Peptides against a protein of PDB entry 6FRK. Designs and how they scored, part 274

Target 1, 411 residues: chain A of PDB entry 6FRK
Amino acid sequence: NEEVLNAMLKEVCTALLEADVNIKLVKQLRENVKSAIDLEEMASGLNKRKMIQHAVFKELVKLVDPGVKAWTPTKGKQNVIMFVGLQGSGKTTTCSKLAYYYQRKGWKTCLICADTFRAGAFDQLKQNATKARIPFYGSYTEMDPVIIASEGVEKFKNENFEIIIVDTSGRHKQEDSLFEEMLQVANAIQPDNIVYVMDASIGQACEAQAKAFKDKVDVASVIVTKLDGHAKGGGALSAVAATKSPIIFIGTGEHIDDFEPFKTQPFISKLLGMGDIEGLIDKVNELKLDDNEALIEKLKHGQFTLRDMYEQFQNIMKMGPFSQILGMIPGFGTDFMSKGNEQESMARLKKLMTIMDSMNDQELDSTDGAKVFSKQPGRIQRVARGSGVSTRDVQELLTQYTKFAQMVKKM

## One batch from the design tools (peptide; made by RFdiffusion4, then SolubleMPNN)

Design b2_p27_1_s1 (from b2_p27_1, 17 letters changed)
Fold by OpenDDE base, seed 2:
Structure b2_p27_1_s1 (fold): chain B 411 residues (1-411), chain A 27 residues (1-27)
Amino acid sequence: as target 1 above (411 residues)
Amino acid sequence: EEEELEKLLEELKKLRELWLQFQQILE
């Protein structure tokens, strides 16, 4: 029993080290898991592998939990959020992502560029903010980040902004002058939250960087960037351990929407290669897939209507990025669907649904929708006029439906 | 819970297959 435990723990420890989990944390986890496993219960024929996996999972969850509640903005108040982090951490991009996240939730959000050190920092922020329609402030002439930050915060407070994000200078090295500048900015604007942005790809350097920031600045939140399908999530554990601050969001790509609230369980499950089963269950339950039993029965009988196709499109659109759902399934990497093709596919689906919104119940509920339209070509013209599309677009939809219905009949 | 999860995973695999097939039809 102990040999099997030690072998499995060695495998898990190797995987965690390969995932850039700090060696000290891995050692501590190994000892905690050993102490948490009752060897006597393991003797009783319980699935030893599941028990060890559960113990490892539980200890990793504890490592990601700093025991401190994450700061949350207050609705109807001015919330000043200061960003800190090294150059190349994705800090400026993350400021824009966070601003966009809150804006999409109906928060009055703005961005301030207090990065005076990097040439073109303000242009980059302005470009990102303009694309997202986020109000921004900065200067091309003012070199003091304290002045820019103070003026920008005052301006946006006076304009009753709820989320005021301040991007600061990032440097390539831990320089005392950078920390002094960050302290001066923090003292001037009195932020409600200081967010440390960390690049997950730096691996074992995450701890040392996170610690250096925490020792100089009152970091209260962490955002981990570059958690794409290949990014080693282990640096996140190191950041939490060093900063004693919760991870609030993760960056999952380069797009402004490649940003999500941090969830502990999904993250740890993904780190272990177990997928995000709980988040998958939650997402599937949110989809009310119970209505899919009727669909699955219809599919089993080879019956597929235009309405059934419409409902499937609605379900797919409700699911959001299917790439995210697939990334939640164990053994399916996030790389299975290129995100670019997914947005285009969603736009195509929405166009098809808009055409179908101009169809009547007789057309939608027919077991041979294409035949209904073929028998009465005037229906195609009506639907085309109703949806503002060409008769060709309606014919293409019917062709796609026919192909899909033929595939369903082969299932 | 494991049986429900396996069932859910199978349903999601079927939805995935349907979606992949649908994407191929939309291309």
Scores: peptide ipSAE 0.023, ipTM 0.419, DockQ to the pose 0.169
Fold by OpenDDE base, seed 4:
Structure b2_p27_1_s1 (fold): chain B 411 residues (1-411), chain A 27 residues (1-27)
Amino acid sequence: as target 1 above (411 residues)
Amino acid sequence: EEEELEKLLEELKKLRELWLQFQQILE
């Protein structure tokens, strides 16, 4: 029994190390799990694997709990949130994501660009903020981040903004000059929350980086980014341990909507490769996938219409980033679809749907839609004119439909 | 609950296969 326990703990420890969990934390976890498992209960025929997984899960939940309550904004007050983190951590993108999150929740939210070090920082923030319709402040001429931050905070306080997000300069290295600038900005604006943004992809460097920030700046919250890549998020445990601050949000992609409140249980489940079954069920229930049974039945009968294809495209579009759904399925790694290809694929889907919006019910509901168009070529020209595309684009859609219908018939 | 979850996972696998096939058709 002890040999089996040690073998299974070795596999779990290897998987946690491969997930970028700090070696010291993995060792402590192994000892804690070994001490928490009653070997006599393991003898009683319980699924030893489930028992070990539960013990590991419970100890990982403790590692992401800093023992302090997360700061939350107060409604009807001016809440100043200062962002700190290295260049390339996703800090600037995360400022926009957090602003958009609060705006969608009905908070009066704004952004301040106090990054004077990076050329084009303000243009990038302005572009992102304008796309999201978020009010912003910054300067093209002022070089002192303290002046920009102070003026921006004062302006938005006077305009009764509830969420005031300040983006600061990021550098490639931990430099004393960066920490001095951060302290000067923090002292000037007196933030209600200081958020450290960490890139999960830096792996074992997460502990040292998070500690260096906490030793210089009063970090009260952590946001972990790039959890959509190869990073399983083990570095998040190191950030919590080093900062003694809760993770409040995670960045799950490049899109502005690829941002969610941190949930301990789903995160640890995903870290262990168990998936997020609860989040998957919730997301599937939100999608009303009950209509997919009827489609799966039609697919089984080898019947596939242009309308069935359109409804599938609608379902795929409603699912949002398919990578997020796949990342909730146990044993499906996040690596399965490059996110760049997903946005382009979604744009292509939307174009195809726009062409199909110019089709009539007879064309959409035909069991042989391609044959309907081949028998009456004037239909292709009508649809092309109605959708503002070439006759070639409509022919390409029909070719794609035919290939898809042939694949469905082979299933 | 486990059977509903298995069904859901099978449906999602089918949707994934359809999506992967669709991506290959769009390439």
Scores: peptide ipSAE 0.025, ipTM 0.418, DockQ to the pose 0.172; fails the geometry check
Fold by OpenDDE base, seed 1:
Structure b2_p27_1_s1 (fold): chain B 411 residues (1-411), chain A 27 residues (1-27)
Amino acid sequence: as target 1 above (411 residues)
Amino acid sequence: EEEELEKLLEELKKLRELWLQFQQILE
């Protein structure tokens, strides 16, 4: 019995180390699991694997809970949220995602760029904020982040903003000058919450990084970025352990909507490779798959129109990266589709949809769309002009449609 | 719940097959 337990715990510990869980936390977890498992219940013929998995799951849930209640903004108050983190952590993008999240919830939200160290930081924030229709503040001439942060906070307080997000300078290395600047900004603006943004992809470096920030600034919340299936969530456990602060949100991709409130159970389930059935159900319910049944039925009858192809592209685009959906399915590894090919494929799909947006209902609903265009070449020129593409691009779309319609007829 | 999950998995499998076919056509 003890040998079997030790073998199974070794497999779990290996999987957790592969998931970038800190070696000290894995050792502590192993001891806690050993103390929590009743060896007598294991002898009684209970599924030893399920019992160990449950014990591991329970101990991982405890590691994600710092025992501190997460800060939440107060409605009708001015809530100042200061962001801190290294350059490349996704801090600036995360500021925009959080601002957009609160804006969609009906909060009066704004962004302040107090990053004077990185050239083009304000232009990047301005671009992201403008795209999301979020009010923003920054300077092209002021070099003191304390002045920019103070003026921006004062301005947006006077305009009765409820959520005031301050993005600070990120550096490539832990430098004392970065921490001094963060302290000066924090002292000037008196934030209600300090959010540490951590990149999950840095793996075993998460503990040392998170500790260095917590030792210098009063981090009260953590946001983990790049949890897009390839980044193993084990670094998040290290951040919670080092900061003693809750994870409040996670970034799951590059899109502004790839941002969600942190849920402990789905996160630990994903970390263990058990999938995210709850998130999968939620995602599938959002997809309105009833429209896909009607399409699958048309496909079975060998009927496929340009509209049917457009609707499929919309469904695929609504799903997002298929790797994220596959990562929600139990037993499907996150590595099943290379992300690089998915982003390029999504850009190609969006280009094809833009061409189809210039087609009329007669062209879209034809059972032989390619023949409609071949009979009247003026249609190709109209669609090309309407979508701002070459006649060759429209012909390529029609060729792709014809190939797909031929595959559907063979199914 | 298990039947709903099986249906969901079958639908996702069909969507995957469609996506893989689209990727091959887009390449």
Scores: peptide ipSAE 0.026, ipTM 0.428, DockQ to the pose 0.144; fails the geometry check
Fold by OpenDDE base, seed 3:
Structure b2_p27_1_s1 (fold): chain B 411 residues (1-411), chain A 27 residues (1-27)
Amino acid sequence: as target 1 above (411 residues)
Amino acid sequence: EEEELEKLLEELKKLRELWLQFQQILE
C-alpha cells in the first residue's frame, strides 16, 4: 500500500513540477497528502487512485487559498486600483481587460497610464482604451509618474468614476528605482487595492518575483496572465504563497475578453489536467448552443448556407479563443491551438462576417450561395461596396464558403 | 446530468471539428 502511494505521489509530483509548481510547494503537498491519506481506508478496497487524486486536489485548493478575503470594489464609491508588475507580464493589457470587465458589469470605469518609462506606453493604453470605449488619462510630456497618477486619480474622482485603474511602469528587471517609483505612486494615490500582475510562463521564477514585489509594495491581489499557453499555471501557487494575496482574475489570451474571475476549483482541475467541466457547461449555456441541433441536422443533410457559416462564426467568436474551450475538455491539452494563429484567425473571421453583413437574405440563405454570386456578378460588386472591401475579398469569402460546404458534404 | 454532459461534449467535439476545418480554410 505505501509503495503504491509513493509511486502515485511520484507521478503527481512530476506532473505538478511539469506544470511549473514550485519544488518546495510540491514537497509540502506530498507530505500533506501523505498525512491526510488514511492507509487503513486505502486498504478497504476503495479506489486508491481516486483517493490520492482527491487528497491532492484538496491540498492544491488550500495552496491557492491565502486565507485572506479578496478585495472587492464598493458600488457607488471611488475605488482606486493600482497595477504593479514587470514589463512583459501583461500588466498594461490586464489593466484594459479589468477595466472592460467592470465596464461590462455597469461600473463607471477609467484607465490612467502612469508608465513614463516605456516609449509608447500611453499610445498603447490609449489604443486599448479607445477600442473598449473606456475613458483614459495620461501625458505625452509629463515624465513623473506620481504627477500623472495623482492628477488622473483626482480628475476621475471629481468625475465620480467608480473604478479608477492606474497602470504603472514595468521594467524588464527588478530595480530599486522601479520599486521606489511604485512606492511613491502608491503613497500619492493611496490605492484601495494593489494588484500584482504575474506572467505564468516564467515558471519557477514566479516565487522570487512575487516575493520581490510583496516585500516592496503592499500587494493585496494577484492577476495571473498567459494561462492560454504551455503554462498550466503552477506559478500561480507560488505567487499566492509569496504574496499571501488571493488571485482575483486570470488572463487566458491576448483578446480583451480573454479575462475571467479566478475560480479555485476549475483552476486546480485544469492544473491537474482534469479539464474544467463546470466552466465548459457554463460556457456552453452562455452560447445558447441549443440552436446547434438544427445546424447539426442541416450539416447531416449536406445543407450549408452562408448564414449557417455566419452563425458558426458568431458562435466561435462568442466562445472566445477555442483553445480555452478545448482546455476545458478532459484530455485535450492546451497546446492544441497555436496561440499566434488564433488572433489572426479571429480577425479573419470578423472580416468575413463584415462582408456577409452586406449580403441580403437571398444570398445568405441560398444552399448554393457561390452560384448565386456567379450567376449575377453585380452582387459581388454590391457586397464589396457595402462592406468596404475589394471584389477579390468577396470572391475569396465565396471560395472559402465553397470549400467549407464541400467539407460539410463529406461529413 | 452525465448524459446531458456527454451530449454537450459531443456537440463541443463537433464544434471543434468545424473550428479546426475553419482554421485550415483561414490559413
Scores: peptide ipSAE 0.027, ipTM 0.408, DockQ to the pose 0.156; fails the geometry check

Design b2_p27_1_s2 (from b2_p27_1, 17 letters changed)
Fold by OpenDDE base, seed 2:
Structure b2_p27_1_s2 (fold): chain B 411 residues (1-411), chain A 27 residues (1-27)
Amino acid sequence: as target 1 above (411 residues)
Amino acid sequence: KEEELKKLLEELKKLRELYLKLQEILE
């Protein structure tokens, strides 16, 4: 029994080390798991693997829980959020992602660029903010980040902004001058929250970097970036351990919507390769797949209408990035679909749906929609005019529908 | 819950297959 336990713990420890979990944390976890497992209960024929997995899971949950409640912004108040982190951590991109997240939730959100060190920092922030329609402040001429941050915070406070995000200078190395600048900015603007942004891809260096920031500035929250398909979540544990601060969000890619609230249970489940079963169930239930039973029945009968195709497009659109759903399934890595192709596919689907929005019920509910349009070409011209597309675009949609209906008939 | 999960997983697989087929058509 002890040999089996030690073998399984060795596998788990290896997997955690491969996931960039700090060696000290892995050692501590191993000791804690050994102490938590009653070997006598293991003798009673209980699934030893399940017990060990549960013990490991429980101890990992403790490692990501600093015992401190995460700061949350207050609605109707002015909440100043200061970002700190190294250059290349994704800090500037993460500022925009967080701003966009709150804006989508109906918060009056703005961005301040107090990075005076990096050439083009303000242009980059401005570009990201403009794309997301987020108000921004910065200077091309002011070199003091304290002045920029103070003026920007004052401006947006006077304009009754609820979320005021301040991006600061990053450095390539831990430099005392950087920490002094961050302290001066923090003292001037008095942020309600200081967010440390950490790149998960730096592996074992996460602890030392996170500690260096925490030792110099009052980090209260952590955001972990570059948690894309390479499941290197272990740096997050190191950041929590070093900062004693909760992870509030994770960045899962380069796009502005590749950003999600941190959830402990799903994260640990993914870290262990168990997937996110709860999040999967929730997401599937949100899809109202009961409507898919009617579709599955129609599909079984070889009936497929333009409306049925439209409903499938709606379901795909509701699912969001399918890569995120697949990453919730146990044993499916997030790398299963390239994110770039997915966004383009979603844009194409939305275009097709816009064309179908100009179709009538007779066209949508026909078991042979393509034939309805072929018999009366005036319908194509009507739909094209109604949707603002060419007659060719409508013909391409009908061709795609016909291909899809043929594939359905072969299922 | 396990049976429900299995059912949901099978539905998701079907949706995936459908999505992949849709992508192939849209490419």
Scores: peptide ipSAE 0.019, ipTM 0.386, DockQ to the pose 0.143
Fold by OpenDDE base, seed 4:
Structure b2_p27_1_s2 (fold): chain B 411 residues (1-411), chain A 27 residues (1-27)
Amino acid sequence: as target 1 above (411 residues)
Amino acid sequence: KEEELKKLLEELKKLRELYLKLQEILE
């Protein structure tokens, strides 16, 4: 029994190390799990694998709980939230995501760009903020981040903003000059919360990076980004351990909506490769996939129209990044879909839908849509003009439809 | 809940197969 336990714990420890969990935390977890498992209960025929998984799950839940309650903004007050983190951590994008999250919740939210180090930082923030209709502040001429942050915070306090988010300069590495600048900004604006943004993909470097920030700045919250990539998020455990601060949100993709409040149970379940069954059920229910029973039944009968294809494209677009949904399914890793192909595929789908928006009901509902267009070539020219595309693009769509309809008939 | 979950997983698997086939056609 002890040999079986040690073998199973070795597999779990290997999987946690492959998920970028810090070696010290994995060792401590192994010892805690060994101490928590009653070997006599394992002898009684209980599923040894389930017991070990439950013990590991319980110890991982403790590792993401710093024992400190997360800071929450107060309604009707001016809440200043300062963001800190390295360049490439997703900090600037995360500022916009958090601002958009609070705005959608009915908070009067704004953004301040105090990054004077990176050329075009203010333009990037302005573009993101404008797309999301979030008020913003920054300067093209002021070089002191303390002045920009102070003026921006004062302006938005006077305008009775409730959520004031300050983005700061990042660096490519840990530098003393970065920490000095961060301290000067923090002292000037007196933030109610300091949020450390970390990239989950940096692996074993998460502990050292998170510690370096906490040793210099009073980090009170953590946001983990790029959990849609190859990173399983094990570095998040290292960040909590080093900062003694809770994870408050996670970034799950590139879209402004790819941002959610941190939930311990779903996160640990995903880290262990168990998926997020609860979040998957919620997401599938939001998609109203029950309306797809009629479509699945049509597909079984080998009937597939251009409208059926359009509805499928709408469903795929409503699903968002399919990598996120796959990453919620037990046994499907985030690795199944390369990031680069998904945005391009979504843009291609949107183009195809725009072409189909110029089709009439007779064309969309025909069981042989390609034949309708082949019999009357004037329809191709009408659709091409209506959608602002070439006749070749419409012919390519019809060729793709024909290939898809042939695949459906073979299913 | 387990039967509902199985049904949802089967639907998601079909959607995945459709998505992968669509991706192959779009490439």
Scores: peptide ipSAE 0.022, ipTM 0.550, DockQ to the pose 0.151
Fold by OpenDDE base, seed 1:
Structure b2_p27_1_s2 (fold): chain B 411 residues (1-411), chain A 27 residues (1-27)
Amino acid sequence: as target 1 above (411 residues)
Amino acid sequence: KEEELKKLLEELKKLRELYLKLQEILE
């Protein structure tokens, strides 16, 4: 029985290491699981695999719980949230995602760019904030992040903002100058919460990075980014262990809505490759796939318009990378589709949709859309000018539509 | 929940088949 337990624990430990769980945490988990499993109960014919899986699940749930209640903003108060993290962690994108999350919940939310180190940081924040209709502050002339942060916080407090998010400079290295700047900003603005943004894709480096931040600044919350299928999220356990701070949100993709409140059980289920059936149900319900039945019925009748193609592209884009959806299904690994081909396909779909946005209803709703354009070549030139593309790009779209319509007729 | 899951899996399968066909056209 002990040999069987040791063999199964070795497999679980290997899988956790392959999921970027820190080797120290895996060792501790192995000891905790061994102490929690009654070997006598294993002899009674219970499925040993299920018992070990349950014990592992229970111990992983404890590892993501720091025993500290997560900070939550107070309604009607000015809540200052300072973001900290390395360059490339997704910090700036995450600031915009969090701002958008609170704005959608009816909070008066704003963004401050106190990143003076990165050229174009303020322009990037402006672009993201403007797209989401979020008020923003920053400077092109002020180089002191303390001044920018202080002025921005004061401005938005005076304007009765409820959520004031401050983005700080990220650097590639753990430089003492970065931590000193962060401490000076924190002392000046006195944030209600300091959020450490961690990239899940850095794997075993998560512990050392999270510890370095916690040792220098009072990190109270963690956000984990790039949980879009390559990062199995094991580094998140290391961040919680090092910071002793709860994970409050996760970033699950590149879109501003690829952001969700952290849920322990779904996260551990995904980490163990058990899937996320609840998240799958929620995601499919959000997609309103009922509109696809009408399309599937049209496809069965061999009717396919440019509008029908646009709606399909929109549905595929709303789904995001199909690998993420498959990763929510138990037994479908994240490796089922190569991410590289999906991102390129999504970029192509977005380009095609942008061309179709310049088409009129007569062109979109025609059962012979390609013939409408072939009869009046001036339509191709109008659409090309409207979408900022070549006439060749419009012809390529019409060729792709024709190929698809031919495939639909063969179904 | 099992029937809902079966329905969801069938819908996802149809979407996958459509996605793969669209991908083949876009390549």
Scores: peptide ipSAE 0.022, ipTM 0.519, DockQ to the pose 0.140
Fold by OpenDDE base, seed 5:
Structure b2_p27_1_s2 (fold): chain B 411 residues (1-411), chain A 27 residues (1-27)
Amino acid sequence: as target 1 above (411 residues)
Amino acid sequence: KEEELKKLLEELKKLRELYLKLQEILE
């Protein structure tokens, strides 16, 4: 029984190391699991593998719980949130994602760019903020991040903003000058929360980086980015251990909506390759996929209109990145769909929907929409003009629709 | 919960098959 336990624990430890879990944490977890398993209960014919998996799961849940309550913004107050982290961690993108998250929840939210070190930092923030319709502040001429942060915070406080997010300079190396600048900014604006942004893909370096930030600034929250990749997020455990701060959100992709509140159980389940069954159920229920039964029945009857295609595109767009949904299914790796193709596919779908928004009900509800357009070529020109696309783009859509409708007829 | 999960998984598989077919057409 002890040999079987040791063999199974070795497999789990190997899988955790392959998931970028720190070797010290894996050793400690192995000892804690051995101490928590009753060998007598293992002898009684219980599924030894299931018992070990449960014990491992329970110990991993403890590793992501710092025992500290996460900071939450207070409604009707001015909450200042300062972001810190390395260059390339996704910090600036994460500021925009968090601002958009709070804006969608009905908070009066704004963004401040206090990154004076990176060329084009303010332009990037301005582009993201403008696209999301989030108010922003920054300077092209001021080089002192303390001045920019102070002026921006004062401005937005006077305008009664509830969520004031401050992006700071990120550097590639632990330079004392960077940490001093962050401390000066923090002292000037007196943030209610300091958020450390960490890239999950940096693997074993997560502990040392997270510790270096915590030793210099009062990190109170962690956000983990790039969890949409091959990174299983084992470095997140190291960040929690080093900062003693809760993970509050995760970045799950490149889109502004690829941002969610951190949930411990789903995260550990995904880390172990068990999927996120609960998150999958929640996501499927949010999508109201029950309405797709009517669509599936139409498909079975070989009837497929441009409207039916539009509704399917809406459903796919509501699902968001399908890679995220697949990554919630046990046994489906995150790699099932290449990331690059998914954003491009979503952009293509959105373009096709914009073309269909310029179609009339007769065109959309025809059992052969392509034939309606082929009989009256003036319809193609009208739709092209209405959607701001070429007549070729409309013809390509109709060609794709025809291919799809033929495939549906063969189902 | 297990039956509901099975139903949801079957719906997701159908959506996946549809999505993959759509992707093949869009490529």
Scores: peptide ipSAE 0.022, ipTM 0.474, DockQ to the pose 0.154

